# Peptides against a protein of PDB entry 3QIS, part 45

Target 1, 334 residues: chain A of PDB entry 3QIS
Amino acid sequence: PSLELSRREFVFENVKFRQLQKEKFQISNNGQVPCHFSFIPKLNDSQYCKPWLRAEPFEGYLEPNETVDISLDVYVSKDSVTILNSGEDKIEDILVLHLDRGKDYFLTISGNYLPSCFGTSLEALCRMKRPIREVPVTKLIDLEEDSFLEKEKSLLQMVPLDEGASERPLQVPKEIWLLVDHLFKYACHQEDLFQTPGMQEELQQIIDCLDTSIPETIPGSNHSVAEALLIFLEALPEPVICYELYQRCLDSAYDPRICRQVISQLPRCHRNVFRYLMAFLRELLKFSEYNSVNANMIATLFTSLLLRPPPNLMARQTPSDRQRAIQFLLGFLL

## One batch from the design tools (peptide; made by RFdiffusion4, then SolubleMPNN)

Design b1_p10_8_s4 (from b1_p10_8, 4 letters changed)
Fold by OpenDDE base, seed 5:
Structure b1_p10_8_s4 (fold): chain B 334 residues (1-334), chain A 10 residues (1-10)
Amino acid sequence: as target 1 above (334 residues)
Amino acid sequence: EEFVPLELDL
């Protein structure tokens, strides 16, 4: 069996978080026998491609002289955004198109990624006084390394480093401040806030705005700004409540005094963000007659974002654990 | 506690 491929090299320029890009090529059976094709893993890989790449179709059957179009789809989700922001991964891959009892065909994927404040750590963002697109990639790496070391020192209750030589970190990321301050000013009376979805085009404009500028006003509807806050919290590499405290939050869920003690043990930036969000959400609940927002809805929604189970426990999360997590958050909303 | 907007010290 043999195939002819219309193209073997693909370039994806200016790849961004949550922006789908597509490239297409044709494969043709130029042989005299039917053939089965599939994309196969390379040696030591579990998948035929990186998590941000997909082929459609990824397998198929071709009669003699048959032609099929294959789409190569690049999409950076929450699962790939952090490793692309740090430069640990890049928009580079090699696909192996295997022909049963035939030859392997190699496809080269290349391109560039544009960093996002979405999927960046709270510690790194607290050190960024400028938009992430203004920060040199070398400085992003240094900020992530320094952020890891400060998180570890905070967890170990080590004495804060001498406050005198480095610019003082922000109390909360400017991106969270911009989103929450906008919602506080303009969305407290918004009917169905956090219940109505935003517009995808407006969400993209909000992401691009936060990555490239410090605006006076966030663009888009209150629903799009509210959903952008949810997407931001979901995309965090570590949730606002650190994974190390997850079980202690569940164990304390019915003791409000212990719940406050657990939150006091968070790293400074995580603790500040948690308190800031809880203060905002309690303010929003005062306007329930206008916005239709209630404590149970908000606790249910934000619990999945703020109090995520650690990756090793994700498959074991019980309905009882979910209810304890909701009860933990309710103790800060009421 | 009332929500107090933080000042952004840029």
Scores: peptide ipSAE 0.112, ipTM 0.857, DockQ to the pose 0.853
Fold by OpenDDE base, seed 3:
Structure b1_p10_8_s4 (fold): chain B 334 residues (1-334), chain A 10 residues (1-10)
Amino acid sequence: as target 1 above (334 residues)
Amino acid sequence: EEFVPLELDL
């Protein structure tokens, strides 16, 4: 069997978080026999591609002189955004198109990723006074390393941050502040806030706006701004309530005094973000007549975002654990 | 506690 490929080199320029890119190519059976094709893992790989890449179709049959279009889809989800932001991974891959009883055809995938504030740590973002797209990648790496070290120092209750005014971390990420301040100013009376989905185009504009600028106003509907906050919280590499405190939050869920003590043990930035969000959400609850927002809805929605089970416990989360997690947040909303 | 908007010293 033999295939002809219309293209073997693919370049995905300016790949962004949640922005689908597609490149197409044709494969043609120029042989005299039917053939089966498939994308196969390289040696020591578990998957035929990186998690941000997909081929569609990834396998199939071709009759003699048949041609099929294959789509190479690049999509950076919450699962790939953090490693791409840090430069640990890159928009580079090699695909192996295998022909049964035939040859391997290698496809080269290349491109560039544009960093996002989505999927960046709260610690790094608190050190980032400029939009992430203005920050050199080398400095992003340094900010993540410094952020890890300062998080550890904060957990150890070590020395107060030195007085150098220019190097003081923000109390909360500017991106969270922009989203929450917008919602506070413009969305308190928004009917069905956090219940109506945003527009995908508006979400992309909001993400790009936060990555590239410090806007006076966030573009899009209040629903899109509200969903952008949810996406931001979901994309965090570590949830607002650190994984180390997850079980203690569940264990304390019915004691409001212990719940407050658990939150006091969060790293400074995480603690500030948590308190800021809870204060905002309590404010929204005052407008329940207008925005249809209630404490149970908010607690249910934000629990999955703020109080995630550690990856090792994800498969073991019981309905009781979910209810305890909701009850933990309710103690800050009521 | 009322929601106090944080001031960002950018």
Scores: peptide ipSAE 0.096, ipTM 0.848, DockQ to the pose 0.879
Fold by OpenDDE base, seed 2:
Structure b1_p10_8_s4 (fold): chain B 334 residues (1-334), chain A 10 residues (1-10)
Amino acid sequence: as target 1 above (334 residues)
Amino acid sequence: EEFVPLELDL
């Protein structure tokens, strides 16, 4: 069997978080026999491609002189965004298009990723006074390393941040502040806030706006701004309540005093973000007659974002654990 | 306590 490929080199320029890019190519059976094709893993890989890449179709059958279009889809989800932001991973891959009893055809995937404040740690973002796209990638790596070291010091020693570092970190990430301040100013009376989905185009504009600027006003509907906040919290590599405190939050869920003590043990940036969000959400609840928002809905929604199970628990909660997690947040909303 | 918007000293 033999294949002809219309293209073997693919470049994905300016790949962004949640922005789908597609490149297409054709494969043609220029042989005299039917053939089955498939994308196969390389010798040391479990998958035929990196998590941000997909081929469609990834396998198929071609009669002699048949042609099929294959789409290469690049999509950076919450699961790939952090490792791309740090430069640990890159928009580079090699696909192996295998022909059964035939030849392997290599496809080269290349490109560049544009860093996002989405999927960046709270610690790193508190050190970023400028939009992430203005920060050199080398400095992003340094900020992540410094952020890890400061998290570890905060957890182990409860030592205040050495004020001798030339730039005092922000109390909360500017991106969270921009989202929450906008919602506070414009969305308190918004009917069905956090219940109505945003528009995908507006979400992309909001993400691009936060990555590239410090806007006076966030573009899009209140629903899109609200959903952007949820996406931001979901994409955090470490949730607002650090994984190390997860079980203690569940264990304390019915003791408001212990709950507050657990939150006091968070790293400074995480603790500030948690308190800021809880203050905002309590304010939003005062407008329940206008926005249809209630404490149980908000607690249920934000619990999955703020108080995530550690990765080693496969993100699975029992119904009891979920109820405790909701109860923990309710103690800050009421 | 009223929600006081944090001032961002950027």
Scores: peptide ipSAE 0.069, ipTM 0.832, DockQ to the pose 0.793
Fold by OpenDDE base, seed 1:
Structure b1_p10_8_s4 (fold): chain B 334 residues (1-334), chain A 10 residues (1-10)
Amino acid sequence: as target 1 above (334 residues)
Amino acid sequence: EEFVPLELDL
């Protein structure tokens, strides 16, 4: 069996968070026998491609002289955004198109990723006074490394932040401030806030706006700005409540005093973001007659974003754990 | 505590 491929090299320029790109090629059976094709893992890989890449179809049969179109889809989700922002991963892959009883055909995937404030750590963003697209990639790596070290120092209570002549970190990321300040100013009376989805085009404009500028106003509807805040919180590599405190939040869920003590142990940026968000959400609850927002809805929605189970516990979350997590957050909304 | 919008010192 043999195949002809219309293309073997694919370039995905300016790949962005949540922006789907597609490239297509044809495969043709130029042989005299039916053939089965499949994308196969390389040696030591578990999957045929990186998490941000997909082939469709990834397998199939071709009769003699049959041709099929294959789509290569590049999509950076929350699961790939952090490693692409840091430059740990890149828009590069090699796909192996295997022909049963035939040859392997190699496809080269290349391109460039444009960093996003979505999927960047709260610690790095608190040190980032300019839009992420203005920050050199080398400096993004340094900011993430420094942020990890400062998180660890803060958790260990070892060294006071030496208030040396280094630029004072922001109290909260500018991106969180921009989103929350906009929602506070313009969305407190918005009917069905956090219940109505935003528009995908507006979400992309908001992401691009936050990545490239410091606007006076966020573009799009209040629903799109509200959803962008949810997407931001979901995309954080470390949730606003650090994984190390997850179990302690559940254990304290019915003691408001212990809950506040647990939050006081968060890294400075995480603690500030948590307090800022809780203050904002309590403010929105005053306008419940207009925005249809209630404490149970908000607690249920934001608990999954702010108080995520550690990766090792995700598959083991009980209904009781979920209820404790909601109760923990309710103690800050009421 | 009332929500006080933070001033962002950039």
Scores: peptide ipSAE 0.090, ipTM 0.840, DockQ to the pose 0.837

## One batch from the design tools (peptide; made by RFdiffusion4, then SolubleMPNN)

Design b1_p11_1_s1 (from b1_p11_1, 7 letters changed)
Fold by OpenDDE base, seed 2:
Structure b1_p11_1_s1 (fold): chain B 334 residues (1-334), chain A 11 residues (1-11)
Amino acid sequence: as target 1 above (334 residues)
Amino acid sequence: SSFLEAYRPEL
């Protein structure tokens, strides 16, 4: 069996978080026998492609002189955004299109990723006074490394060594401040806030706006701005409540004094973001007659975002653990 | 709220 491919090299320029890109190519059976094609893993790989890439169809049959269109879909989810922001992964792959009893055809995937404040650590974002797209990639790497070291020192209660002439970190990321300040100004009376989904086009505009500028006004509806805040919190590499404190939050859920002590042990940026969000949400709850928002709804929604189980415990989360996690947040909303 | 404003980034 043999195939003719209309294209073998694919370039995905300016790949962004949550923005789907598609490249199509055609494969034709130029042989005299039916063939089965499939994308196969390379040697030592478990998957035929990286998590941000997909082929559709990924397998099929072709009769002699039959032709099929294949879509190569590039989509950076929350699961790939952090490793692409750090440059640990890149928009580069090789796909192996295999023919049963035939040849392998190699497809080259290349391109560039544009960093996002979504999927960047709270520590790194607290050091970014400019939009992430203005920060050199080399400096993003340094900021993530420095952020890891500061997180560890904070958790170990180590005195920071000399704050050399490094600019003082922000109390909270500017992106979180912009989202929350917008919601506080314009969305306190918004009916069904955090209950109505945003528009996908508006979400993309909000993300691109936060990545490229410091806007006076965030574009889109209050629902889109509210959902952008949820997406931001979900995409964090480390949740606002660090994984190391997860179990202690559950264990303390019915003791408001211990809950406050656990939060006091968070890294400075995480602790500030938590307190800022809780202050905003308590303010939003004063307008419950207008916005239909209640403490139980908010606690239920934000628990999965702020107090995520460590990856090794996700499969073991009990209904009791979820209720404790909700109760922990309720103690800061009431 | 004055409390939310206390978190304003110095940009």
Scores: peptide ipSAE 0.512, ipTM 0.937, DockQ to the pose 0.882
Fold by OpenDDE base, seed 1:
Structure b1_p11_1_s1 (fold): chain B 334 residues (1-334), chain A 11 residues (1-11)
Amino acid sequence: as target 1 above (334 residues)
Amino acid sequence: SSFLEAYRPEL
């Protein structure tokens, strides 16, 4: 069996978080026998492609002289955004199109990723006074490394931040402040806030706006700005409540005094973001007659974002653990 | 609100 491929090299320029790109090519059976094709893993890979890439169809049959279109879909989700922001991963892959009893055909995927404040650590963002697209990639790496070291120092209760000549970190990321300040100013009376989905185009505009500028006003509807805040919190490489404190939050869930002590042990940026969000959400709850927002709804929604189980425990989360996590957050909303 | 404004980034 043999195939003819219309293209073997694919370039995905300016790949962005949550923006789907598609490239298509044709495969044709130029042989005299039916053939089965499939994308196969390379020798050391578990998957035929990286998590941000998909082929559709990824397998199939071709009769002699049959042609099929294959779509290569590039989509950066929350699962790939962090490693692409850091430059640990890149928009590069090699696909192996295998033909049963035939040859392997190699497809080269390349491109560039544009960094996002979505999927960047709170520590790095607190050190970032400019939009992420204005920050050199080398400096993003340094900011992430420095963020890790400062997180570790904070957890170890080591040396006070030397008030030395390094620019003081922001109390909270400017991106979170912009989203929350917008919602506080314009969305307190918005019916079904955090319950109505935003528009996908507006979400992309909000992401691009926060990545490229420091706007006076966030574009889009209040629902889109609200959903953008949820997406931001979901995309964080580490949740606002650090994984190390997860179990202690559950254990303290019914003691508001212990809950406050647990939060006091968060790294400075995480603690500030948590307190800022809780202050905003308590303010939003005063407008419940207008926005239909209640403490149980907010606690249920934000618990999954702010108090995520560590990756090793995700599969083991019980209904009791979820209820404790909700109760922990309720103690800050009421 | 003054309490949210206390978190304003100094840019």
Scores: peptide ipSAE 0.514, ipTM 0.936, DockQ to the pose 0.878
Fold by OpenDDE base, seed 5:
Structure b1_p11_1_s1 (fold): chain B 334 residues (1-334), chain A 11 residues (1-11)
Amino acid sequence: as target 1 above (334 residues)
Amino acid sequence: SSFLEAYRPEL
């Protein structure tokens, strides 16, 4: 069996977080027999492609002289955004199109990624006074390394030795401040806030705005700005409540004094973001007659974002653990 | 709220 491919090289320019790009090519059976094709893993890979890439269809049958279109879809989700922001991974891959009893055909995927404040650590963002697209990639690497070391020092309760000329970190990331300040000013009376989805075009515009500028006003509807805050919190590599404190939050869920002590042990940036969000959400709940927002809805929604189980425990989260996590957050909203 | 404003980043 043999195939003819219309194209073997694909370039995805200016790949962004949550922006789907598609490239298409044709495969044709120029043989005399039916053939089965499939994308196969390379040596030492578990998958035929990186997590941000997909082929559709990834397998199939072709009769003699049959032609099929294959779509190569590039989509950076929360699962790939952090490693692309740091430059640990890149928009580069090789796909192996295997023909049963035939040849392997290699496809080259290349391109460039544009960094996002979405999927960047709270520690790095607190050190970032400019939009992420203005920050040199070398400085982003240094900011992530310094942020890791500062998180470790904060967990160890080590006093920073040198009061030296290092710029003081922001109290909260400017991106979180901009989103929450907008919602506080314009969305407190918005009906169905955090219940109505945003528009995908407006979400992309908000992400691009936060990545490239420090706006006076965030573009889009209040629903899109609210959903952008949820997406931001979901995309964090480390949740607002650090994984190390997850179990202690569940164990303390019915003791409001212990809950406050657990939050006091968070790294400074995480603790500030948590207190800032809780202050905003308590203010939003005062307008429940206008916005239809209640404490149980908010606690249920934000608990999954702020208090995520560690990766090793994700498969074991019980309904009781979820209820304890919700109860923990309710103690800060009421 | 004066409390939310206390978190304003100095940019």
Scores: peptide ipSAE 0.514, ipTM 0.936, DockQ to the pose 0.882
Fold by OpenDDE base, seed 4:
Structure b1_p11_1_s1 (fold): chain B 334 residues (1-334), chain A 11 residues (1-11)
Amino acid sequence: as target 1 above (334 residues)
Amino acid sequence: SSFLEAYRPEL
């Protein structure tokens, strides 16, 4: 069997978080026999491509002289955004299009990623007084490394960091402040807030706005701004409640005093974000007659975002653990 | 709320 490929090199310019890009090519059976094609993993890889890449169709049959269009879809989800923001991963891959009993055809994927405040750590964002797109990539790497080191230092040393002449970190990321301040000002009376999905175009505008500017007003509907906050919290490499405190939150879930003590042990930025969000959500709950928002719904929604199980325990979360996690958050909403 | 405003980033 033999294939002809219309293209073998693909460039994805300016790849952004949650923005789908597509490149298409044709494969043609120029042989005299039917052929089966499939994308296959390389010898050391578990998957045929990186998590941000997909081929559609992934496999198929071609009769002699048949042609099929293959779409290469690049989509940076929450699962890939952090490693792309840090530059640990890049928009580069090699796909192996295998022909059964035939040849392998190599496709080269390349491009560039544009960093997002979505999927960036709270620690890095608290040090970032400018939009992320104004920050040199080298400095983003340094900020993530420094954020990791400061988190480790904050876990080891209950000693207040000496107020050296380094620019004081923000109390909360500007991005989360802008989202929450907008929702507080404009969305408290919004019916079905956090229950109605946003518009995908508005979500992209909000993300691009936060990545490139410090706006006075967030663009889009209240639903899109609310969903952008959820996406932001979901995309955090470490949840607002650090993984190290997860079990202690569950263990304390029915004691509001112990719950507050556990939160006091969070890194400063995480603790501030948590308290800021809880203050906002308590204000939002005062308008429940207008916005249809109740404490149980909010606790259920935000628990999955704020109090995530550590990656090693995610597959083992019991219904009891989930209920304890909800109860933990309820103690801050009531 | 005055408490939410207390978290305003100094930019």
Scores: peptide ipSAE 0.523, ipTM 0.938, DockQ to the pose 0.875

